# Designs tried in a protein design run: peptides against a protein of PDB entry 1LOE. Part 62

Target 1, 181 residues: chain A of PDB entry 1LOE
Amino acid sequence: TETTSFSITKFGPDQQNLIFQGDGYTTKERLTLTKAVRNTVGRALYSSPIHIWDSKTGNVANFVTSFTFVIDAPNSYNVADGFTFFIAPVDTKPQTGGGYLGVFNSKDYDKTSQTVAVEFDTFYNTAWDPSNGDRHIGIDVNSIKSINTKSWKLQNGKEANVVIAFNAATNVLTVSLTYPN
Target 2, 181 residues: chain A of PDB entry 1LOE as posed
Amino acid sequence: TETTSFSITKFGPDQQNLIFQGDGYTTKERLTLTKAVRNTVGRALYSSPIHIWDSKTGNVANFVTSFTFVIDAPNSYNVADGFTFFIAPVDTKPQTGGGYLGVFNSKDYDKTSQTVAVEFDTFYNTAWDPSNGDRHIGIDVNSIKSINTKSWALQNGKEANVVIAFNAATNVLTVSLTYPN

## One batch from the design tools (peptide; made by RFdiffusion4, then SolubleMPNN)

Design b2_p18_8_s1 (from b2_p18_8, 6 letters changed)
Fold by OpenDDE base, seed 4:
Structure b2_p18_8_s1 (fold): chain B 181 residues (1-181), chain A 18 residues (1-18)
Amino acid sequence: as target 1 above (181 residues)
Amino acid sequence: MSFSSSNTGSTNQKRIGF
């Protein structure tokens, strides 16, 4: 089985395969999901050229994707919510904001969501986040309550490199994050 | 392949693609 690799490093102004939702936009070849403002949801759907679904089996195919992100927290002592990389039906619309990151509506499992997300969560929500209160990377399947998490230290304003890989044979999703600088 | 983010009471800027 072939693996589709796709690196998201630039977002051109003429990127026709990006669907912006909420307050998401691109400038200077970068995707801005949110500005440092209150009560906002921003999303960008980028389905091409990656073919996630196996036409023969209907299952998710092997893929590897990489991207770089920066979270700027104007107040390091009052850091807001994080963001997700997610896979969902192409006709998905923005969901609940705040701790739901615009992707989910409940901590209860809902298979009809058909959403798998990797969250980079910088805000502790007592109702569903790991009890240690750490900022974390989480794997979310049809719920904002992660099925698995790992503590992660945000470096405010620094570029983080992310690699997300999925092995269809083993159903293993791997996430790596590094701060190279 | 999609990205999503939100703010409520606090404020962060989240950017992808460096």
Scores: peptide ipSAE 0.700, ipTM 0.966, DockQ to the pose 0.033
Fold by OpenDDE base, seed 1:
Structure b2_p18_8_s1 (fold): chain B 181 residues (1-181), chain A 18 residues (1-18)
Amino acid sequence: as target 1 above (181 residues)
Amino acid sequence: MSFSSSNTGSTNQKRIGF
């Protein structure tokens, strides 16, 4: 079975395939979702279709994507929310901020959301996050409450490498994160 | 495929593409 693979590493200022929402922007070939400011939502959508759909079934096809990220927390004792890599309808608009990461509006399952997200969550929301309070990677299906999570230790200001793979045959989404430095 | 993030009472800078 064919797998679509792509790397997300360049964000030029004149990228026409990106739709910026909220306070998201690019500088020096990097996407800034949020600055270190309060009360902000930043998103970046791919305007051009990425071939991730099975033409016969209409389901998400096999894919592997990779990207790097840095989270800078000015105050290590007061780390804010994280971010998501997500798939949603093409006309998606910013949703609730804060712990909802601009992607969801509820911890209750809502199939009309049609959204799957991988969250890199650095803030503990008692209402839905794992009770151990750990920073974590989560898989979110139509809800900010993850269907599965794994503890993850944030390295403040360090570059992380992420690989996200989807196996359509097993319906399994796999996420790996490493700090090479 | 897209990216999204937010801050409320605290602040983080989140950047993609290194």
Scores: peptide ipSAE 0.686, ipTM 0.965, DockQ to the pose 0.033
Fold by OpenDDE base, seed 3:
Structure b2_p18_8_s1 (fold): chain B 181 residues (1-181), chain A 18 residues (1-18)
Amino acid sequence: as target 1 above (181 residues)
Amino acid sequence: MSFSSSNTGSTNQKRIGF
């Protein structure tokens, strides 16, 4: 089975395959999803198709993607929402409901969303987040309520390295996060 | 593949690509 690997390290201002939604924008080859302001949503969609089918079998291929992110919380005692890496139809629109990371609008499962997301969640929502209250990485399928979570300690203002891999044979999505410094 | 974020009630800046 073929593997499609792509690394997202820079976001050029003239990148033609990005659709910016809400307050998302690029500067200095970095994607800013949100500024440190209240009540904002920012998104960036890849509009160009990615070839993920095995050339021999026609089956969905494995994929691996990597990127680096920084979350800056001006007030470390009042950290806001995190962000998601998500896969959804290209015609999806920003969602403005509180705590939904701009992607979802309900904790109820809704297959019409057609969305799979990896959330890096820095805010505890009692209605759907793990009861331990930890900041966490989650796998979200058609709902903000994760099907699986892992506790994660935010390092404010530090660069985190992320790798997301999909195994087509097992239908398993794997996420790794490291703070190298 | 896409990225999305929100701020609700407080403020974070989220940036990708370093």
Scores: peptide ipSAE 0.690, ipTM 0.965, DockQ to the pose 0.033
Fold by OpenDDE base, seed 2:
Structure b2_p18_8_s1 (fold): chain B 181 residues (1-181), chain A 18 residues (1-18)
Amino acid sequence: as target 1 above (181 residues)
Amino acid sequence: MSFSSSNTGSTNQKRIGF
């Protein structure tokens, strides 16, 4: 089976295999999605297309990804919305609507979006987020309104390790988040 | 970060991102 793989251990200032969108940039060898101000959206795409779905055959690929992130969200109100790992069409553009994590633009299911995201959500949006108001991990399929969520106790400023795996045979996406330190 | 996947044909190409 043909495989696509890559690894980025450090995000440099001249990261040629990333497409930066909006306010996304690199600093201190980290990918930073937004400026430290309100009303900012940034993204970074891996430059090479991924062949995950073949509409002609119906075949879907397996994948696994891992990454480490840090979020500074010392309170629940004066913070950004969070971020996602997403898979979208190659011509995807950042979305600027508040609460949509730069990926979606509606809570209504739209299969034409062809976008799947795992959200790490730090801001409670009454219209679509879990009613308990917890910070959460969500699986988003063609909508900002997650098909499944799980409460997530953020350790502010600490490195979190994430693993996301998709099994095409079972159509199951798994997400794990740990704080190793 | 790392990413690994099997792949299908070239139809319905996607990009991953944050």
Scores: peptide ipSAE 0.590, ipTM 0.924, DockQ to the pose 0.790

Design b2_p18_8_s2 (from b2_p18_8, 6 letters changed)
Fold by OpenDDE base, seed 2:
Structure b2_p18_8_s2 (fold): chain B 181 residues (1-181), chain A 18 residues (1-18)
Amino acid sequence: as target 1 above (181 residues)
Amino acid sequence: MSFSSTNTGNTNQVRIGF
């Protein structure tokens, strides 16, 4: 079985295997999606296209990804929306609507978007987020309105380890987040 | 970060990102 794999240990200023979109950039060997101002959207795509689904057969590949992130969100009101890990068509462009995490543009299901995201959401949008108002992890399929969510206790400024795995045979997407320190 | 996947062929192309 053919596989595609890559690893980025440090995000450098001349990271050639990333496509930066919007305000995305690297600093201190980290990928930073937004500038520290309001109304900013940034993304970074792995530059090489990946063949992980077949529209003719409906087959989807297995995949696993791991990453570490830090979020500074000391309160629930004067903060950004969070971020995602997403899979989208190669010509995907950043979306600028507030609360849509730069990935979606509607809470309505749109199969033509062909976009799946795991959101790490730090801002409560009453129109689509879980009513308890908790910061949460969500699985988003063609909509910012998650098909499933789980409350997430953010440890502000701490490194979180994430593992996302998809099993094509079972159609199960698994997300784990831990704070090792 | 790391990523690994199998390949379903060449019918569709996607990109992953943040």
Scores: peptide ipSAE 0.606, ipTM 0.926, DockQ to the pose 0.775
Fold by OpenDDE base, seed 4:
Structure b2_p18_8_s2 (fold): chain B 181 residues (1-181), chain A 18 residues (1-18)
Amino acid sequence: as target 1 above (181 residues)
Amino acid sequence: MSFSSTNTGNTNQVRIGF
């Protein structure tokens, strides 16, 4: 079985295997999506296309990804919207910002989006987010309105370890987040 | 970060990102 794998331990200034979109950039060996300012969208795509589903056969690949992130807000009680790990069409471009996280354009299911995202959502949008108002991890399929969510307590400035795995046989996506320090 | 997947062929291409 053919596989696709890559690892990036440090994000350099000339990271040629990334496609930067919007305000995304690298600094201090980190991928930085946005600065702590209003009304900004930044994205970064792995440059090589990946084949994880086949519309003709219906086959879907297994995948696993891991990453470490930091949300470092100037004020832990006044933060921006969060970010996602997403899988989108090869020609994907930044979408609506703010609560749509630059990945979606609607809370209504839109199959033409062809986008799946795991959101790390730090801002409560009353129109679509869980009514408890908690910061949360969400699984988004063709909509910013998550099909499933779990409350998540942001630790400002701390490194979070994330693992996202998809099992095609069971059609189960798992997300784990740990603050090891 | 790391990413690993099996491959379903070449009929549909996606990109991953943040």
Scores: peptide ipSAE 0.622, ipTM 0.927, DockQ to the pose 0.810
Fold by OpenDDE base, seed 3:
Structure b2_p18_8_s2 (fold): chain B 181 residues (1-181), chain A 18 residues (1-18)
Amino acid sequence: as target 1 above (181 residues)
Amino acid sequence: MSFSSTNTGNTNQVRIGF
């Protein structure tokens, strides 16, 4: 079987293998999704399409991804919504609805979106988020309303290491987040 | 960041992102 792999250790200003959408940009070798203002949405896509599922046979690929991120959210009220790692159709466009993380546009399940995301959610939206109001990691399938969530205690301004793995044989998506420092 | 996957062929295509 064929495999696809890539690594980006530093994000440059002219990164040819990224498609920037909305307010997404690079600075100081980091990918920055938003500007430090209200009502900002930004995304970055790996430019090459990836073949990880086949609608004819139902086959789905295994995948593993890892990344490091920093979020500045010193409180729970005057902050943005968070971000996602997502998988979407090649022609995907940023969504501008508040609370939808630039990826979704409804809490209702919409199979036509064909989008899966792991959210790192820093803002409590009463309409769809877990009722305890905690910051959380969620798995989103064709909806901003997660199919599963886990409370996440953000260490403000600290680097978090994330590993996301999908096992096609078991249909299990695993998310690991650690603060090594 | 890094990404690795097996490949299901040349039928459906997706993009990954943040």
Scores: peptide ipSAE 0.608, ipTM 0.927, DockQ to the pose 0.796
Fold by OpenDDE base, seed 5:
Structure b2_p18_8_s2 (fold): chain B 181 residues (1-181), chain A 18 residues (1-18)
Amino acid sequence: as target 1 above (181 residues)
Amino acid sequence: MSFSSTNTGNTNQVRIGF
């Protein structure tokens, strides 16, 4: 079986295997998507295209990814919208900002998006987010309105460890998040 | 960060990102 894999231990200023979009950049060996300012979108893509799905046959690959993130909001009770890990068409560009996280353009299912995302959503958007208002992890398929969510308590400024895995045989996507400290 | 996947061997290309 053919595989695609990569590992990035640190994000350098001259990181050649990343495509930076919008306000995304690196600093102190970290990938920084945005600062907490209004109406900005930052993204970074792994530069090499990946063959994860076949539109004709419907075949989908297995994948697993792990990463560590920090949300360091100036005000822990007044934060921005969050971020995603996403899979999108090879020519993807930043989409609608704010609650759409720069990844989607609609709360309605839009098959032309061809985008799957795991959102780490820190801001309650009445029109599509779970009514309890909790910060949450969501699985998004062609829409900012998640097909499934789970409440998540943000620990501001702390490192979170994430593992996302997809099993094509079972069609199950799993997400785990832990704060080791 | 790490990422690993199998390959469907298809012509559709995607990118992953944040």
Scores: peptide ipSAE 0.628, ipTM 0.928, DockQ to the pose 0.761; fails the geometry check

Design b2_p18_8_s3 (from b2_p18_8, 7 letters changed)
Fold by OpenDDE base, seed 2:
Structure b2_p18_8_s3 (fold): chain B 181 residues (1-181), chain A 18 residues (1-18)
Amino acid sequence: as target 1 above (181 residues)
Amino acid sequence: MSFSSTNTGTTNQKRIGF
């Protein structure tokens, strides 16, 4: 079976295999999506296209990804929205609507977006987020309104380890987040 | 970060991102 894989252990200033969008940039060997100011959106795409769905055959690929991240969100009101891991069409562009994590533009299901995201959401948007107001992990399919969510206790400023896996045979996407330190 | 996927062909190209 043909596979596609990549690994980035350090995000350098001249990262050739990333497409930076909006305010996305690298600093101190980390990918940073936004500047620490209001109303900023940034993204980074892996430059090589991925073939995980074939419209001709209907086949869907398995995938697994792992990454670490740090979020500094000391409160729940004066913070950014969070970030996502997403899979989108190759011509995807940053979306600037507040609360949409730079990926979506509606809470309504839009199959034409062809976008799946795992959100790590640090801001409560009353219109679509879980009513308990918790910071949460969400699985977003063609909408910012998650099809499933789980409360997430942010350890502010600590490194989180994430694993996201998709099993095409079962159509199950799993997300794990741990704080090893 | 790392990513690994099987490949289904050449249609419906996607990109991975944050």
Scores: peptide ipSAE 0.610, ipTM 0.932, DockQ to the pose 0.788
Fold by OpenDDE base, seed 3:
Structure b2_p18_8_s3 (fold): chain B 181 residues (1-181), chain A 18 residues (1-18)
Amino acid sequence: as target 1 above (181 residues)
Amino acid sequence: MSFSSTNTGTTNQKRIGF
């Protein structure tokens, strides 16, 4: 089975295949989803889909993507929402409901959203997040309520390395996160 | 593949690409 690998390490100003929504923008080769302001949503979509189909079989290929992120919380005792890496239809629009990370609008399963997300969630929402209250990585399928989660300790202002891999044969999505420093 | 984030009553800056 064919494997497609792509790394997202820089966001240049001439990257024409990005669609910015809300307050998302690029500067100095970095994507800023949100600035440290209240009541904001920021998104960036790839307008041209990556070809992940096997040319011989037509089946969905494996894929691996990697990126680095930084979350800066001005007040370490009052950390806000995190962010998502997500896959959705190209005509997807930002969602403004609180706690949904700009992607979802309900904790109920809704296949019409056609959305799979990896959330890096730094804010505890009692209605759907794991009851231990930990910051966590989650796999979200058509709902903000994750089908699987893992606790994760945020290092405020530090660079985290992420790898997301999809195995088409098993239909399994894996996520790894490390702080190299 | 896309990225999305919000701030509600509190504030974070979230940046991708280092």
Scores: peptide ipSAE 0.678, ipTM 0.964, DockQ to the pose 0.032
Fold by OpenDDE base, seed 5:
Structure b2_p18_8_s3 (fold): chain B 181 residues (1-181), chain A 18 residues (1-18)
Amino acid sequence: as target 1 above (181 residues)
Amino acid sequence: MSFSSTNTGTTNQKRIGF
């Protein structure tokens, strides 16, 4: 089965296939999801579907994507909240803020959400996050309560490399994160 | 595919594309 591979490295102001929601914006070829403001939601959507959909079935096809991110927290002791890479219907709108990361509305499973997210979660929410309280990577299916998590050591202000791969035949989503420096 | 982030009582920045 064919696999679509793409790297997300540029977010210029001339990039016309992006839809910005909330406080999301671009500066110097970089996507800034949240401005330096309190209590906000920021999102960025591709206006045209990336070629990760099966044209016959409409299901998500095999894909591998990579990107880099930086979390800049002026106060290293309060890094709420994290961010997500997510797949949802093209007409998706911002959802609940805070610990729901602007993507979900409940820890209860809701198939009408039609959303799969990889969360890079920097804040412990007692109601749904792993009890160890660690910052973590999670896979979320129609709920902010992850079906699987892995502890992650945040390096404030440092570039992290992420690779996300999906195998459509096995329905397996793989996530890797590394700090090259 | 999409990206989303929030702040709660913070002024943090989450940036992608380096």
Scores: peptide ipSAE 0.689, ipTM 0.963, DockQ to the pose 0.033
Fold by OpenDDE base, seed 1:
Structure b2_p18_8_s3 (fold): chain B 181 residues (1-181), chain A 18 residues (1-18)
Amino acid sequence: as target 1 above (181 residues)
Amino acid sequence: MSFSSTNTGTTNQKRIGF
């Protein structure tokens, strides 16, 4: 099938294709999900049309997306919480904060959430995260409890490059993360 | 496609787009 490919690199102050929720905002062409405040939820929803559906099957089509991110933690021993790249219904609203990353409400599988997320998780939640306690990348399907995870070494304040690809034929979601510097 | 993040007892910044 046709692959939808796009890169997310700049965010203008008057950008019309983003819906900001919580404390999310843009400055200097960058999206800031969480600003320097405690106990916050910040989200940004793409409102512009993105062709992610296969017209023949009604399923999610092939896609490849890339973006860069930086996590700036003034205290390297307290990096909670992480962030997600997610797909959810168009009328999605902020969900539970903290370890639920503003995207989910339960570790129990809930089909009605209709949400798939790639989490970049910086905090170990004993109730659902991998027991090794590592910071990790996870694939979340209708639950904050990931169906698959891989340990990830956070480089505080450094730019990371992410590529997320979905193969509709194999139903495989691939995530890659690199630190070029 | 969207982004979401939270802070719990922190003032960390998560920024996208570089």
Scores: peptide ipSAE 0.654, ipTM 0.957, DockQ to the pose 0.033

Design b2_p18_8_s4 (from b2_p18_8, 7 letters changed)
Fold by OpenDDE base, seed 3:
Structure b2_p18_8_s4 (fold): chain B 181 residues (1-181), chain A 18 residues (1-18)
Amino acid sequence: as target 1 above (181 residues)
Amino acid sequence: MSFSSTNTGSTNQVRIGF
Protein backbone atom coordinates (compact mmCIF):
# COMPACT_ATOMS: atom_id res chain seq x y z
CA THR B 1 0.00 0.00 0.00
CA GLU B 2 1.30 3.41 -0.98
CA THR B 3 1.63 6.05 1.71
CA THR B 4 2.19 9.79 1.90
CA SER B 5 3.89 11.35 4.89
CA PHE B 6 5.59 14.57 5.80
CA SER B 7 6.66 16.51 8.86
CA ILE B 8 7.44 20.18 9.39
CA THR B 9 8.98 20.90 12.76
CA LYS B 10 10.05 24.45 11.91
CA PHE B 11 8.35 26.81 9.51
CA GLY B 12 11.08 28.77 7.78
CA PRO B 13 10.87 31.84 5.58
CA ASP B 14 11.90 29.83 2.53
CA GLN B 15 9.63 26.88 3.18
CA GLN B 16 9.48 25.40 -0.30
CA ASN B 17 6.87 22.77 0.51
CA LEU B 18 4.26 25.37 1.44
CA ILE B 19 2.11 27.56 -0.77
CA PHE B 20 1.32 30.78 1.06
CA GLN B 21 -1.98 32.50 0.28
CA GLY B 22 -3.25 35.87 1.36
CA ASP B 23 -1.60 37.20 4.47
CA GLY B 24 -0.06 33.91 5.55
CA TYR B 25 3.61 34.08 6.46
CA THR B 26 6.26 32.62 8.73
CA THR B 27 7.99 34.28 11.65
CA LYS B 28 10.17 32.85 14.39
CA GLU B 29 9.84 29.48 12.69
CA ARG B 30 6.06 29.50 13.15
CA LEU B 31 3.28 29.71 10.59
CA THR B 32 1.16 32.81 11.08
CA LEU B 33 -2.10 33.04 9.19
CA THR B 34 -3.00 36.70 9.72
CA LYS B 35 -1.42 40.09 10.28
CA ALA B 36 -3.44 40.76 13.44
CA VAL B 37 -5.55 43.46 11.80
CA ARG B 38 -9.13 43.64 10.66
CA ASN B 39 -10.11 41.99 7.40
CA THR B 40 -7.09 39.75 7.06
CA VAL B 41 -7.14 36.28 5.55
CA GLY B 42 -4.17 34.00 5.27
CA ARG B 43 -3.62 30.37 4.38
CA ALA B 44 -0.84 27.92 3.79
CA LEU B 45 -1.11 24.75 1.72
CA TYR B 46 1.21 21.80 1.58
CA SER B 47 2.58 22.13 -1.91
CA SER B 48 2.40 18.52 -3.05
CA PRO B 49 -0.99 17.20 -4.11
CA ILE B 50 -2.26 14.23 -2.13
CA HIS B 51 -4.25 11.31 -3.50
CA ILE B 52 -6.71 10.43 -0.74
CA TRP B 53 -9.78 9.49 -2.74
CA ASP B 54 -10.72 7.81 -6.01
CA SER B 55 -13.90 9.00 -7.67
CA LYS B 56 -14.08 5.92 -9.87
CA THR B 57 -13.83 3.25 -7.20
CA GLY B 58 -14.99 5.24 -4.19
CA ASN B 59 -11.84 4.33 -2.30
CA VAL B 60 -10.83 6.78 0.40
CA ALA B 61 -7.56 6.93 2.28
CA ASN B 62 -7.00 6.89 5.99
CA PHE B 63 -5.07 9.83 7.33
CA VAL B 64 -3.75 11.31 10.53
CA THR B 65 -2.36 14.76 11.17
CA SER B 66 -1.02 16.51 14.23
CA PHE B 67 -0.09 20.10 14.94
CA THR B 68 0.42 22.62 17.70
CA PHE B 69 -1.17 26.05 17.69
CA VAL B 70 -1.50 29.20 19.77
CA ILE B 71 -4.42 31.62 19.62
CA ASP B 72 -4.47 35.01 21.27
CA ALA B 73 -8.12 35.82 21.90
CA PRO B 74 -8.51 37.22 25.41
CA ASN B 75 -12.23 37.84 24.87
CA SER B 76 -14.96 36.74 22.50
CA TYR B 77 -15.74 40.20 21.13
CA ASN B 78 -12.76 41.96 19.58
CA VAL B 79 -11.22 38.86 18.06
CA ALA B 80 -10.90 37.10 14.73
CA ASP B 81 -12.88 34.08 13.64
CA GLY B 82 -10.34 31.33 14.25
CA PHE B 83 -8.73 28.91 11.84
CA THR B 84 -9.11 25.51 10.23
CA PHE B 85 -7.29 22.46 9.12
CA PHE B 86 -8.76 21.78 5.71
CA ILE B 87 -8.63 19.50 2.70
CA ALA B 88 -9.59 21.07 -0.61
CA PRO B 89 -9.08 20.79 -4.37
CA VAL B 90 -5.56 21.58 -5.54
CA ASP B 91 -6.64 24.89 -7.07
CA THR B 92 -8.33 26.12 -3.89
CA LYS B 93 -8.19 29.87 -3.23
CA PRO B 94 -8.70 31.86 -0.04
CA GLN B 95 -12.22 33.10 0.60
CA THR B 96 -12.61 36.60 1.97
CA GLY B 97 -16.11 36.57 3.43
CA GLY B 98 -16.22 37.45 7.10
CA GLY B 99 -16.75 34.51 9.39
CA TYR B 100 -15.95 31.90 6.76
CA LEU B 101 -12.42 31.24 8.03
CA GLY B 102 -10.93 31.81 4.60
CA VAL B 103 -12.22 28.44 3.44
CA PHE B 104 -15.96 28.58 2.74
CA ASN B 105 -18.36 31.15 1.33
CA SER B 106 -21.80 29.92 2.34
CA LYS B 107 -23.72 28.24 5.10
CA ASP B 108 -25.59 26.33 2.43
CA TYR B 109 -24.23 22.94 1.49
CA ASP B 110 -22.29 23.21 -1.77
CA LYS B 111 -20.88 19.95 -3.06
CA THR B 112 -18.85 21.81 -5.68
CA SER B 113 -16.67 23.16 -2.88
CA GLN B 114 -15.25 19.68 -2.29
CA THR B 115 -13.80 20.97 0.95
CA VAL B 116 -13.65 19.40 4.40
CA ALA B 117 -12.41 21.36 7.38
CA VAL B 118 -11.94 21.10 11.11
CA GLU B 119 -12.59 24.55 12.51
CA PHE B 120 -11.29 26.07 15.70
CA ASP B 121 -13.82 28.86 15.95
CA THR B 122 -13.35 31.78 18.32
CA PHE B 123 -16.18 34.05 17.15
CA TYR B 124 -19.93 33.49 17.42
CA ASN B 125 -21.71 33.95 14.11
CA THR B 126 -25.42 33.86 14.87
CA ALA B 127 -26.33 32.69 11.40
CA TRP B 128 -24.62 29.31 11.61
CA ASP B 129 -22.74 28.71 14.87
CA PRO B 130 -24.10 26.73 17.83
CA SER B 131 -26.68 28.78 19.67
CA ASN B 132 -24.91 28.55 23.02
CA GLY B 133 -22.33 31.00 21.71
CA ASP B 134 -19.39 28.93 22.92
CA ARG B 135 -16.07 28.82 21.19
CA HIS B 136 -16.05 25.47 19.51
CA ILE B 137 -14.44 22.85 17.37
CA GLY B 138 -16.46 21.95 14.32
CA ILE B 139 -16.40 19.57 11.40
CA ASP B 140 -17.32 21.37 8.19
CA VAL B 141 -18.27 19.60 4.98
CA ASN B 142 -18.81 21.90 2.01
CA SER B 143 -20.29 24.54 4.31
CA ILE B 144 -19.27 26.85 7.15
CA LYS B 145 -22.21 25.40 9.07
CA SER B 146 -20.66 22.49 10.90
CA ILE B 147 -22.16 19.03 10.74
CA ASN B 148 -21.00 18.54 14.31
CA THR B 149 -19.51 20.75 17.01
CA LYS B 150 -18.10 20.58 20.50
CA SER B 151 -17.56 23.41 22.95
CA TRP B 152 -13.93 24.37 23.41
CA LYS B 153 -12.50 26.35 26.28
CA LEU B 154 -9.62 28.31 24.85
CA GLN B 155 -6.54 28.65 27.01
CA ASN B 156 -5.50 32.05 25.78
CA GLY B 157 -1.97 32.23 24.48
CA LYS B 158 -1.15 28.65 25.39
CA GLU B 159 -0.04 25.88 23.09
CA ALA B 160 -2.70 23.39 22.12
CA ASN B 161 -1.89 19.98 20.71
CA VAL B 162 -4.25 18.67 18.06
CA VAL B 163 -4.62 15.27 16.46
CA ILE B 164 -7.05 14.69 13.60
CA ALA B 165 -7.60 11.18 12.32
CA PHE B 166 -9.84 9.81 9.61
CA ASN B 167 -10.88 6.20 9.38
CA ALA B 168 -12.09 5.44 5.88
CA ALA B 169 -13.65 2.12 6.82
CA THR B 170 -15.97 3.73 9.36
CA ASN B 171 -16.11 7.18 7.74
CA VAL B 172 -15.34 8.71 11.14
CA LEU B 173 -13.24 11.80 11.68
CA THR B 174 -11.79 12.15 15.16
CA VAL B 175 -10.43 15.37 16.65
CA SER B 176 -8.53 15.65 19.90
CA LEU B 177 -7.26 18.83 21.51
CA THR B 178 -5.21 19.04 24.68
CA TYR B 179 -3.41 21.70 26.66
CA PRO B 180 -0.45 19.84 28.11
CA ASN B 181 0.77 22.78 30.19
CA MET A 1 3.05 19.46 12.21
CA SER A 2 2.85 16.03 10.70
CA PHE A 3 0.67 14.28 8.17
CA SER A 4 0.38 10.66 7.18
CA SER A 5 -2.04 8.86 4.90
CA THR A 6 -2.53 5.91 2.71
CA ASN A 7 -2.58 6.68 -0.99
CA THR A 8 -5.31 5.60 -3.37
CA GLY A 9 -3.12 6.26 -6.38
CA SER A 10 -6.00 8.06 -8.03
CA THR A 11 -5.85 11.01 -10.38
CA ASN A 12 -8.05 12.89 -7.92
CA GLN A 13 -5.86 15.37 -6.12
CA VAL A 14 -6.31 17.49 -3.02
CA ARG A 15 -4.19 19.77 -0.92
CA ILE A 16 -4.20 20.12 2.82
CA GLY A 17 -3.69 23.36 4.63
CA PHE A 18 -4.45 25.86 7.33
Scores: peptide ipSAE 0.602, ipTM 0.925, DockQ to the pose 0.808
Fold by OpenDDE base, seed 4:
Structure b2_p18_8_s4 (fold): chain B 181 residues (1-181), chain A 18 residues (1-18)
Amino acid sequence: as target 1 above (181 residues)
Amino acid sequence: MSFSSTNTGSTNQVRIGF
């Protein structure tokens, strides 16, 4: 079967294989989604379309992704909303900001979204987030209201290593996050 | 960051991103 693979070790200023949306940009060899200001949405898409699901047969491909991120909030007790890794239709555009993370528009399941996201959510939205109020990792399918969540302790300014893997045979998505330093 | 997947070869196209 065909495979798709890519690696970006350093994000350059003229990164041709990224489509920047909203306030997304690169600086200091990093992809930066937003500045630490209110009411901004930034996204970046890998430019090449990927074929990982078949609407006719229902087949879904395996995939694995890894990345390192930093959330560097000016005030660790007053942070913004977080971010996602997402898979969306090829023509996806920025969606609602704030608690919707620029990826969704509803807490109700909307199959027309055709969007799956792993959220790293740093802000508690009473209307849909886990009632314990913890910052959390969530799996979002066609809704900002996660189908599953796990509490996550943000280490402000520290690099987090993430691995997300999907096994099509078992229909299991796994998310691993570590702070190695 | 890195990404790897198999390919269904279908007409459905997605993009990944942050």
Scores: peptide ipSAE 0.608, ipTM 0.923, DockQ to the pose 0.793
Fold by OpenDDE base, seed 2:
Structure b2_p18_8_s4 (fold): chain B 181 residues (1-181), chain A 18 residues (1-18)
Amino acid sequence: as target 1 above (181 residues)
Amino acid sequence: MSFSSTNTGSTNQVRIGF
């Protein structure tokens, strides 16, 4: 079976296999998506296109990804919206609408978006987020309005380990988040 | 971070990112 794989242990200042969009950059060997200011959007794409779905047959590839992240969100009101792991068309561009995590532009389902995201959401948007107002993990398919969410207790400033796996045979996306320390 | 997937070989192309 043909496979695509890569690993980035350190995000360097000249990361050749990433396409930086918006305010995305690297610092301290980490990928940083936004500047420390309001109204900023940044993204980073793996540079090589990946063939994980076939529009003609409907076949979708299996995939697994793991990453570690840190979020500083000391309060619930004066913070950014969070971030995502996303899969989008190769020509995808950052979206600037507030609350859309730089990935979407509507709460309405739009199949033409062809975008799937796992959101790590730190800001409550009344129009589409779970009504309990909790920080949450969400699975987003062609909409910022998640098809499924789970409350997530952020450990501020601590490293979280994430594993996202997709099983094409079962059409199940699995997300796990742990704080090892 | 790491990523691994099978490949459909389709002409449909995507990018992954954050």
Scores: peptide ipSAE 0.592, ipTM 0.922, DockQ to the pose 0.774
Fold by OpenDDE base, seed 5:
Structure b2_p18_8_s4 (fold): chain B 181 residues (1-181), chain A 18 residues (1-18)
Amino acid sequence: as target 1 above (181 residues)
Amino acid sequence: MSFSSTNTGSTNQVRIGF
């Protein structure tokens, strides 16, 4: 069985294996999606295409990813929309911003999106988010309206460790988030 | 960050990102 793997410990200014989209860039060895301003979308893609989805048979590969993120909002009680880890078609471009996180265009299921995302959602959108208004982690399949969510307490400015794993045999996606400090 | 996967051997291509 063939495998694909990569590791990026520091995000340099001339990172060759990333495709930056919109306002995405690197600074101080960190990948920065956006600054804390309105109506901006930033993305970064791993440059090499990955073969983890077979549209002919429906087969999906196993994968695991880990990363550390920081949300450092100027106002911890009035933040932006959040971000995602996503898997999308090879030619994907930034989609609708704001509550759609630059990844989706509809709250209705759209099979043409062919996009799966794990959202770290910091802003309550009445039209599709869980009614309790909590910040949350969500699993998004072809829609910004998550198929499953879990409440998550943002620790502003703190490093969060994330592990996302998918088991194709069981069709189960797991997400783990911890604040170690 | 790190990423590891098997692959399906398919010609269908995706990209991962943030």
Scores: peptide ipSAE 0.616, ipTM 0.925, DockQ to the pose 0.759

